# Ledger of designs, part 79: peptides against a protein of PDB entry 8PQO

Target 1, 252 residues: chain A of PDB entry 8PQO
Amino acid sequence: VLLKEYRVILPVSVDEYQVGQLYSVAEASKNETGGGEGVEVLVNEPYEKDGEKGQYTHKIYHLQSKVPTFVRMLAPEGALNIHEKAWNAYPYCRTVITNEYMKEDFLIKIETWHKPDLGTQENVHKLEPEAWKHVEAVYIDIADRSQVLSKDYKAEEDPAKFKSIKTGRGPLGPNWKQELVNQKDCPYMCAYKLVTVKFKWWGLQNKVENFIHKQERRLFTNFHRQLFCWLDKWVDLTMDDIRRMEEETKRQ

## One batch from the design tools (peptide; made by RFdiffusion4, then SolubleMPNN)

Design b1_p15_5_s4 (from b1_p15_5, 9 letters changed)
Fold by OpenDDE base, seed 1:
Structure b1_p15_5_s4 (fold): chain B 252 residues (1-252), chain A 15 residues (1-15)
Amino acid sequence: as target 1 above (252 residues)
Amino acid sequence: GKMELYFTIASLAVS
């Protein structure tokens, strides 16, 4: 098991992020080849659990069409079905990813707290001390180009170049986080993303767990760079606007 | 229409 807490600081408010995240997820999904192909929504309903109230979703990602025929032919039953269970009680979110074939031997859990701070809170997810001491804190700086793979880099998604016309935020220089403290008109938040990866196969555990973390970090980095650079597209939207957009997307 | 994705297919394919 490998745990890391990714801390993403953004020059947006917690309330703004709720809209921006949903917009950016939808937009990113549209831009991906294949989009929602192979995605089955089993459950989408409100939930109440342990004092937590929000929206619960259960999706299955059928990857049969996303792998080569050779792999598909040799894949055991259930091996190419990924279950994603998500509890969205913003500003708290939890996502659990499992696989039918791997069962208890595979787990990706992502728990996120969105806080109006600069990533200074320790153990925001309230882990036991013994567990917390094994968590690596990883800061993602959306303005740091060196954290972006060359193949992922787009100038129009570079926070170091972007200037929001609607809000005046950006571009983000090397010391933007420090300078942000002195900017009373600019809100800020941190997404504390505790990622738990378990891959219990002898000889492959560390390799796969580290690989998954690398992919998650890459995803978080690119996503939040997009989220910020798309600020002018979503900052004036309401949650009702987002809901309408989601309904329209479902109809396609 | 396209369904909303929380994660990219590439990210999920590592399982």
Scores: peptide ipSAE 0.032, ipTM 0.704, DockQ to the pose 0.153; fails the geometry check
Fold by OpenDDE base, seed 3:
Structure b1_p15_5_s4 (fold): chain B 252 residues (1-252), chain A 15 residues (1-15)
Amino acid sequence: as target 1 above (252 residues)
Amino acid sequence: GKMELYFTIASLAVS
């Protein structure tokens, strides 16, 4: 098991992020080829548990059409089905990814708290001390180009170059996070993303767990760079606007 | 790859 807490600081408010996140997810999804293919939504309903209220979603990703024929024919039953269970109770979110074949030997869990701070809270997910000491805190700086793979880099998605016309935020210089403290009119937040990865196969555990974390970090970095650089596209939208957009997309 | 897309979408839903 490998745990890391990714802390993504953004020059937006927690309330703004709720809109920006949904917009950016939709936009990013449009840019991906094969989006939605092989995805089955089993459950999509509101939930209430222990004072937590939100939306629960259970999806299955069927990979049968995504692998070579010989793999599909040799794969054990359930091996090519990935389950994603998500609880969205913004500002808290939790996603659990499992596989039917591997059962308890495979787990990806992503738990996110969105807080109006600069990533200074320790153990925001309230882990036991013994567990927390094994968590590596990883700060993602969306303005740091060195954290971006060359193949992922796009100038139009570079926070160090972007200037928001509507808000005046950006570009983000090397010391932008420290400068936020002195900018009374610029809100900020941190997404605390605790990622738990378990891949219990002998000889492959560390390699696969580290690989998955590397991919998650890459995704978080690129996504939030996009989110910020798309600020002018979503900052004036309301949650009602987003809901309407989602409904329109769902009908297409 | 195509498998990476699924994990990407899943992670985006959480992000």
Scores: peptide ipSAE 0.036, ipTM 0.731, DockQ to the pose 0.093; fails the geometry check
Fold by OpenDDE base, seed 4:
Structure b1_p15_5_s4 (fold): chain B 252 residues (1-252), chain A 15 residues (1-15)
Amino acid sequence: as target 1 above (252 residues)
Amino acid sequence: GKMELYFTIASLAVS
């Protein structure tokens, strides 16, 4: 098992982020070829548990059409079906990803707290001390180009180049986080993403777990760069606007 | 219609 807490600081408010996240997820998904293909939504309902209230979703991602034929032919039954269970109680979110074939031998869990701070809280997910000491804190700086793979880099998604016309935020220079403290009119937040990865196959555990973390970090980095650079597209939207957009998309 | 609006950040990483 490999645990890392990714801390993403953004020059947006927690309330703004709720809108921006939903918008950016939708937009990013549209940009992916075959994004919605093979996705089965089993459950989408409100939930209440331990004082937590939110929306619960259970989806299955059928990857049979997304892998080469030889992989599909060799894959054991259920190996290409990924289950995603998500609890969205913003500003707290939890996602659990499992696989039918690997069962308990495979787990990706992502727990996120969105806080109106600069990533200064320790153990925001309230882990036991023994567990917390095994968690590596990883800071993601959306303005740091060195954290972006060359193949992922797009100038239009570079926070160091973007200037929001609607809010005046950006571009984000090398010391943007420090400067943000002195800008009383600019909101900020941190997304604390605790990622737990388990892959219990002897000889491959560390390799796969590290690989998955690498992919998650890559995703978080690119996503939040997009989120910020798309600020002018979503900052004036309300949650009701997002809901209407979702409904409109469902009708297509 | 497109189901992309139902994706999570995690889903983009895996699928």
Scores: peptide ipSAE 0.035, ipTM 0.714, DockQ to the pose 0.095; fails the geometry check
Fold by OpenDDE base, seed 5:
Structure b1_p15_5_s4 (fold): chain B 252 residues (1-252), chain A 15 residues (1-15)
Amino acid sequence: as target 1 above (252 residues)
Amino acid sequence: GKMELYFTIASLAVS
């Protein structure tokens, strides 16, 4: 098991992020080819459990058409079905990813707290001390080009170049986080993403767990760069506007 | 890769 807490600081408020996140997810989904193919939505409903209230979703990603034929033919039953269970109680979110075949031997859990701070809180997810001492805190700087793979880089999604016309935020220079503390007119937040990765196969555990973390970090970095650079597209949208956009995405 | 897309979608649910 490998745990890391990714802290993504953004020059937006927690309330703004709720809109921006949904917009950016919808927009990213439109930009991905074949993103909806093989996805089965089993559940999408409100939930209330132990004082937590939000939206629960259960999706299955069927990978049969996404892998080579020889893999499909050799794959055990359930091996190509990925389950995603998500609890969205913003500003708290939890997603659990499992596989039917691997069962308890495979887990990706992502728990996120969105806080109006600069990523200074320790153990925001309230882990036991023994568990927390094994968590690596990883700061993601959306303005740091060195954290972006060359193949992922787009100038129009570079926070170091972008300036929001509607809000005046950006571009984000090398010391943008320090400067933000002194800019009382600019809101800020941190997404604390505790990522738990378990891949319990002897000889492959460390390799796969580290690989998954690397991919998650890459995803978080790119997504939040987009979210910020798309600020002018979503900052004036209402939640109803977002819902309409999501429906349009579903039809495509 | 192909798996990255699904992980991307899943991860974006909490992003």
Scores: peptide ipSAE 0.036, ipTM 0.730, DockQ to the pose 0.090; fails the geometry check

Design b1_p15_6_s1 (from b1_p15_6, 9 letters changed)
Fold by OpenDDE base, seed 2:
Structure b1_p15_6_s1 (fold): chain B 252 residues (1-252), chain A 15 residues (1-15)
Amino acid sequence: as target 1 above (252 residues)
Amino acid sequence: VPFSKWVPVILSILS
């Protein structure tokens, strides 16, 4: 098991982020080849548990059409079905990813707290001390080009180049986080993303767990760079606007 | 994060 807490600081408010996240997820999904192909939604319902109130989703990602034929032929039964269970109680979110074949030997859990701070809270997910001491805190700087793979880099998604016309935010210089502390007019937040990766396969555990974390970090970095650079597209939207957009997308 | 971006990760694991 490998745990890392990714802390993504953004020059947006927690309330803004809720809109921006939903917009950016929708936009990113549109930009992906195949879109939602192979996604089965089993459950999509409100939930209330232990004071947590939100939306619960259970999705199955069928990868059979997304892998080469030889992989499909050699894959064990259930190996190409990924289950995603998500509890969205913004500003708290939890996602659990499992695989039918691997069962308890595979787990990706992503727990996110969105806080109106600069990533200064320790153990925001309230882990036991013994567990917390094994968590690496990883700060993602969306303005740091060195954290972006060359193949992922797009100038239009570079926070160091982007300036929001609507808000005046950006571009983000090398010391933008330090400068943000002194800019009372600019909201800020941190997404604390505790990622738990378990891959119990003899000889491959560390390799796969580290690989998954590397990919998660890559995803978080690129996603939040996009979220910020798309600020002018979503900052004036309301949650009702987002819901209407989602409904319209579902009808297409 | 949209799961669609996980496909390369899964493919890398399975390949």
Scores: peptide ipSAE 0.030, ipTM 0.706, DockQ to the pose 0.765
Fold by OpenDDE base, seed 1:
Order: sequence, then structure tokens, then C-alpha cells
Structure b1_p15_6_s1 (fold): chain B 252 residues (1-252), chain A 15 residues (1-15)
Amino acid sequence: as target 1 above (252 residues)
Amino acid sequence: VPFSKWVPVILSILS
């Protein structure tokens, strides 16, 4: 098991981020061809648990059409079915990814708290002290180009170059986080993303767990760079606007 | 982050 807490600081409010995240997800989904194919929504309902109220979703991603025929033919039953269970109680969210074949031997859990701070809270997910000692805190700086793979880099998605016309935020210089503290009119937040990866296959555990973390970090970095650089596209949108966009995306 | 973005990761593990 490998745990890392990714802390993504953004010059947006927690309330703004809710809109921006949904917009950016919808926009990213539009850019992905075949993203809806093989997705089965089993459950989409409100939930209440331990004082947490939100929306629960259970989706199955059937990957049979996404792999070569020989892989599909050799794959054990259930190996290409990925279950995603998500509890969205913004500003808290939890996602659990499992596989039918691997059962307890595979887990990706992503728990996110969105807080109106600069990533200074320790153990925001309230882990046991012994468990927290094993968590690596990883700061993602969306302005740091060195954290972006060359193949992923786009100038129009570079926070160090982008300036929001609507809000005046950006560009984000090397010391933008420190400067933000002195900017009373600019909201900020941190997404604390505790990622738990378990892959219990002998000889492959560390390799796969580290690989998954590397990919998650990459995804978080790119996503939040996009989210910020798309600020002018979503900052004036309402939740109703977002819902309409999601419905339109489902029809494609 | 939509899970669809994780598909390449999952495929890399399974292949």
C-alpha cells in the first residue's frame, strides 16, 4: 500500500472550484472520444452517512472494447471491469476504484478535502497517527513548468502565462503562492487529495503502486492547470449551466 | 478528475 497526499493550491475559492471542476470535467469529457462507451451507471442517488450528505454514484467501466482482441481473449473474467464508487459531498469527495477480478488485491482510493487555505493543514483526512506517518505530502504547483511533461505542455494551459480577464488573476509567477497571501482580494484554496493505492501482486506491488501515483499526479497537475486557465470560461457559470453542459455531453 | 482519464493507466497495468 502506498499513500500520498497531493496538495493542489489554486487562486480560486472553494465555491468557485465546485463550478470550475465540473466545467473542466465536462470539457475534458468532450475532448475524449469514446469516453462514454462501456460506462454503465448502476447507481446515482443521494446518500447520508455519518453526517455526510451528498451524491453516491456507482459506475462500471467495461474496458473490453478498449483493449486489443488478444488481451480481451486472455483476460480473466472480470479483469476488464473497473468499478468506480464515488461519494460526492462537496467540499468532501471520496472515490474508490476496484476491479472484479483482483478483488481485495487492488484498490485506488482518492479522498479529497477542499479547504480555504494554502495547504498548511496536516492530516486533514484524520488518519490514525501511525498511518499518517506513512503518508508523503506532495505539493503540486500548477505554475511550475518543470512538473509538466513536455508532451502535455500547452501554452494556452500555462498558468505562468495566463491572465484572467474577468477576475484579473494570473499570471502565476514563481512566488505566486507567497504573493497571494498579500492579495486580500484574491481567493485561494487547497485540494487535499489523499490517494491510497494497493496492488497486491508479488513482485509488482511497488512498481505498479508507484506507477499509478505517477499517473495520478500527472492527471491532477494537468487538470488543475486547465481549470485555472479556463477560469474565464466557467467563473460566471451557475450550477444550472453546468448541468446543461453535462446533459449535452451525454448526448455526444 | 474523470475516470476516463485513468483508462490509459489501467490499460498499461493490464497489458
Scores: peptide ipSAE 0.031, ipTM 0.710, DockQ to the pose 0.820
Fold by OpenDDE base, seed 3:
Structure b1_p15_6_s1 (fold): chain B 252 residues (1-252), chain A 15 residues (1-15)
Amino acid sequence: as target 1 above (252 residues)
Amino acid sequence: VPFSKWVPVILSILS
């Protein structure tokens, strides 16, 4: 098991982020080929548990059409079905990813708290001390080009070049996080993403767990760079606007 | 995060 807490600082408020995240997820999904193909939504309903209120979703991703023929032919039953269970109670979110074939031997859990701070809170997910001491804190700087792979880099998604016309935020210089403290009119937040990866295959555990974390970090980095650079597209939208957009997308 | 971005990760595990 490998745990890392990714801390993503953004020059947006927690309330703004709720809109921006939903918009950016929708936009990013449109840009991906084969989006929605092989996705089965089993559950999509509101939930209430232990004072937490939100939306629960259970999706199955069928990968049979996404893998080479020889893999499909050799794959055991259930091996190409990925289950995603998500509890979205913003500003808290939890996602659990499992596989039918691997059962308890495979787990990806992503727990996120969105806080109006600069990533200074320790153990925001309230882990036991013994567990917390094994968590690596990883700071993601969306303005740091060195954290972006060359193949992922786009100038239009570079926070160091982008300036929001609507808000005046950006471009983000090397010391942008420190400068936020002095800019009383610029809101900020941190997304604390605790990622738990378990892959219990002998000889492959560390390799796969580290690989998954590397990919998660890459995804978080690119996503939040996009989110910020798309600020002018979503900052004036309301949650009702987002819900309407989602409904319109479901009808297409 | 859209699942489509997870496909390369999953394929890497299965390959």
Scores: peptide ipSAE 0.030, ipTM 0.703, DockQ to the pose 0.694; fails the geometry check
Fold by OpenDDE base, seed 4:
Structure b1_p15_6_s1 (fold): chain B 252 residues (1-252), chain A 15 residues (1-15)
Amino acid sequence: as target 1 above (252 residues)
Amino acid sequence: VPFSKWVPVILSILS
């Protein structure tokens, strides 16, 4: 098991982020051809548990069409079915990813708190001390180009070049976080993303767990760069606007 | 599998 807490600081408010996240997910999904292919929604319902209220979703991702033919032919039954269970109680979110074939031997859990701070809170997920001491804190700087793979880099998604016309935010210079503290009119937040990865195959555990974390970090980095650079597209949208956009997308 | 093919799955984790 490998645990890391990714801290993503953004020059947006917690309330703004809720809209921006939903917009950016929708936009990124549209940009990927066949993004909705093989997705089965089993459950989508409100939940309430231990004072947490939100939306629960259970989706199955059927990856048979997404893998090479030779992989599909060799894959055991259920190996290409990924289950995603998500509890969205913004500003808290939890996602659990499992695989039918791997069962208890595979787990990806992502727990996120969105806080109106600069990533200064320790153990925001309230882990036991023994567990917390094994968590690596990883800061993601969306303005740091060195954290972006060359193949992922797009100039239009570079926070160091982007200037929001609507808000005046950006471009984000090397010291943007420090400067943000002095900008009373600019909101900020941190997404604390605790990622738990379990892959219990002898000889491959560490390799696969580290690989998954590398991919998660890459994803978080690219996604939040997009989210910020798309600020002018979503900052004036309401949650109702987002819901309408989602409905329109489902009809396509 | 190229990362781009996993984007929909990855994005669902973020949502």
Scores: peptide ipSAE 0.046, ipTM 0.715, DockQ to the pose 0.103; fails the geometry check

Design b1_p15_6_s2 (from b1_p15_6, 9 letters changed)
Fold by OpenDDE base, seed 1:
Structure b1_p15_6_s2 (fold): chain B 252 residues (1-252), chain A 15 residues (1-15)
Amino acid sequence: as target 1 above (252 residues)
Amino acid sequence: IPFSSWVPVILEILA
């Protein structure tokens, strides 16, 4: 098991982020060809648990259509079915990813707290002290180009170049986080993303767990760069606007 | 972030 807490600081409020995240997810989904094919929504319902109220979703991603025929033919039953269970109680979210074939031997858990701070809270997920000692804190700087793979880099998604017309935020210079403290009118937040990866195959555990973390970091980096650079597209939207957009997308 | 965002990564691994 490998745990890392990714801390993503953004010059947006927690309330703004809720809109921006949903918008950016929807936009990213549109950009993915065939993203809707092979996704089965089993459950989408409100939940209440331990004082947490939110929306529970259970989705199955059927990857059979996304892999070459030979892979599909060689894959064990259930190996290409990924289950995603998500508890969205913003500003808290939990996602659990499992595989039918791997069962208990594979887990990706992503627990996120969105806090109106600069990533200074320790153990925001309230882990046991012994467990917390094993968590690596990883800061993602969306302005740091060195954290972006060359193949993922787009100038229009570079926070170091982008300036929001609507909010005046950006561009984000090398010291933007320090400067933000002095900017009373600019909101900020941190997404604390505790990622737990378990892959219990002998000889491959560390390799796969580290690989998954590397990909998660990549995804978080790119996503939040997009979210910020799309600020002018979503900052004036309401949650009702987002809901309408989601409904319209479901009808296509 | 939905798991759907993994699709390009998975495809890259399988290619």
Scores: peptide ipSAE 0.098, ipTM 0.767, DockQ to the pose 0.526
Fold by OpenDDE base, seed 3:
Structure b1_p15_6_s2 (fold): chain B 252 residues (1-252), chain A 15 residues (1-15)
Amino acid sequence: as target 1 above (252 residues)
Amino acid sequence: IPFSSWVPVILEILA
């Protein structure tokens, strides 16, 4: 098991982020080739548990059409079905990813708290001290081009070049996080993403767990760069606007 | 972030 807490600081408020996240997820999904193909939604309902209120979703990603024929032919039953269970109780979110074939031998858990700070809180997920001491804290800087793979880099998604017309935020220079403290009119937040990866195959555990973390970091980096650079597209939207957009997308 | 964002990554691994 490998745990890392990714801390993503953004020059947006917690309330703004709720809209921006939903917009950016929808937009990113549109840009993916075959984004809706092979996705089965089993459950999408409100939930209440232990004072937490939110939306619960259970999705299955069927990868059979996305893998080469020889992989599909050799894959055991259930090996190409990925289950995603998500509890979205913003500002808290939890996602659990499992595989039918691997059962308990594979787990990706992503727990996120969104806080109006600069990533300074320790153990925001309230782990036991023994567990917390094994968590690596990883800061993601959305303005740092060196954290972006060349193949992922787009100039229109570069926070170091983008300036929001509507808010005046950006471009983000090398010291943008320190400058936020001096800019009383600029809101900020941190997404604390505790990622737990378990891959219990002998000889491959560390390799696969580290690989998954590398990919998660890549995804978080790219997503939040997009979210910020799309600020002018979503900052004036309300949650009702987002819900309407989601309903319209479901009808197509 | 939905798992759908992993699809391109998975395809890169399997290619």
Scores: peptide ipSAE 0.098, ipTM 0.765, DockQ to the pose 0.490
Fold by OpenDDE base, seed 2:
Structure b1_p15_6_s2 (fold): chain B 252 residues (1-252), chain A 15 residues (1-15)
Amino acid sequence: as target 1 above (252 residues)
Amino acid sequence: IPFSSWVPVILEILA
């Protein structure tokens, strides 16, 4: 098991982020090859548990159509079915990813707190002290081009180049986080993303767990760069606007 | 971030 807490600081408010996240997820999904093909939504319902109130989703990602024929033919039964269970109680979110073939030997858990701070809280997910000792805190700087793979880099998604017309935010210079502390008119937040990765295969555990973390970091980095650079597209939207957009998308 | 974002990564690995 490998745990890392990714802390993503953004020059947006927690309330803004809720809209921006939903917008950016929808937009990113549209830009994905094949869109929503192979995604089965089993459950999408409100939940209330232990004072947590939100939306629960259970999705199956069927990768059979996404992989080459030879992979499909060689893949064990259930190996290409990924289950995603998500509890969205913003500002808290939890996602659990499992695989039918791997069962308990594979887990990706992503627990996120969105806080109106600069990533200064320790153990925001309230882990046991012994567990917390094993968590690496990883700061993602959306303005740092060195954290972006060349193949992922797009100038239109570069926070160091982008300036929001609607808000005046950006571009984000090398010291943008330090400067943000002194800018009382600019909201800020941190997404604390505790990622737990378990891959219990003899001889491959560390390699695969580290690989998954590398990919998660890549995804978080790219996603939040997009979220910020798309600020002018979503900042004036309301949650009701987002809901309407989601409903319209479901009808297509 | 939905798992669908992994699809390009998986395809890259399998290519």
Scores: peptide ipSAE 0.100, ipTM 0.766, DockQ to the pose 0.473
Fold by OpenDDE base, seed 4:
Structure b1_p15_6_s2 (fold): chain B 252 residues (1-252), chain A 15 residues (1-15)
Amino acid sequence: as target 1 above (252 residues)
Amino acid sequence: IPFSSWVPVILEILA
């Protein structure tokens, strides 16, 4: 098991981020050719547990049509079915990813707190001290080009080049976080993303767990760069606007 | 972040 807490600081409020996240997820999904293909929604319902209220979703991603024929032929039954269980109680979110074939031997858990701070809180997920001491804190800087793979880099998604016309935020220079503290009118937040990766195959555990974390970091980096650079597209949207957009997308 | 964003990565591994 490998745990890392990714801390993503953004020059947006917690309330703004809720809109921006939903917009950016929807936009990213549209840009992925066939991203919605093979997705089965089993459950989509409100939940209440231990004072947490939100929306619970259970989705299955069927990858059979997305992989090459030889992979489909060699893959064990259930190996290409990925289950995603998500508890969305913003500003808290939890996602659990499992695989039918791997069962208990594979887990990706992503627990996120969105806080109106600069990533200064320790153990925001309230882990036991023994567990917390094994968590690596990883800061993601959306303005740092060196954290972006060349193949993922797009100039239109570069926070160091983007300036929001609607808000005046950006471009984000090398010291943007420090400067943000002095800008009383600019909101900020941190997404604390505790990622738990378990891959219990002998000889491959560390390799796969580290690989998955590398990909998660990549995804978080790219996503939040997009979220910020799309600020002018979503900052004036309300949650009702987002809900309408989601409904329109579901009809397609 | 939706798991759908993992699809390209999975395909890269399987290819």
Scores: peptide ipSAE 0.104, ipTM 0.771, DockQ to the pose 0.579

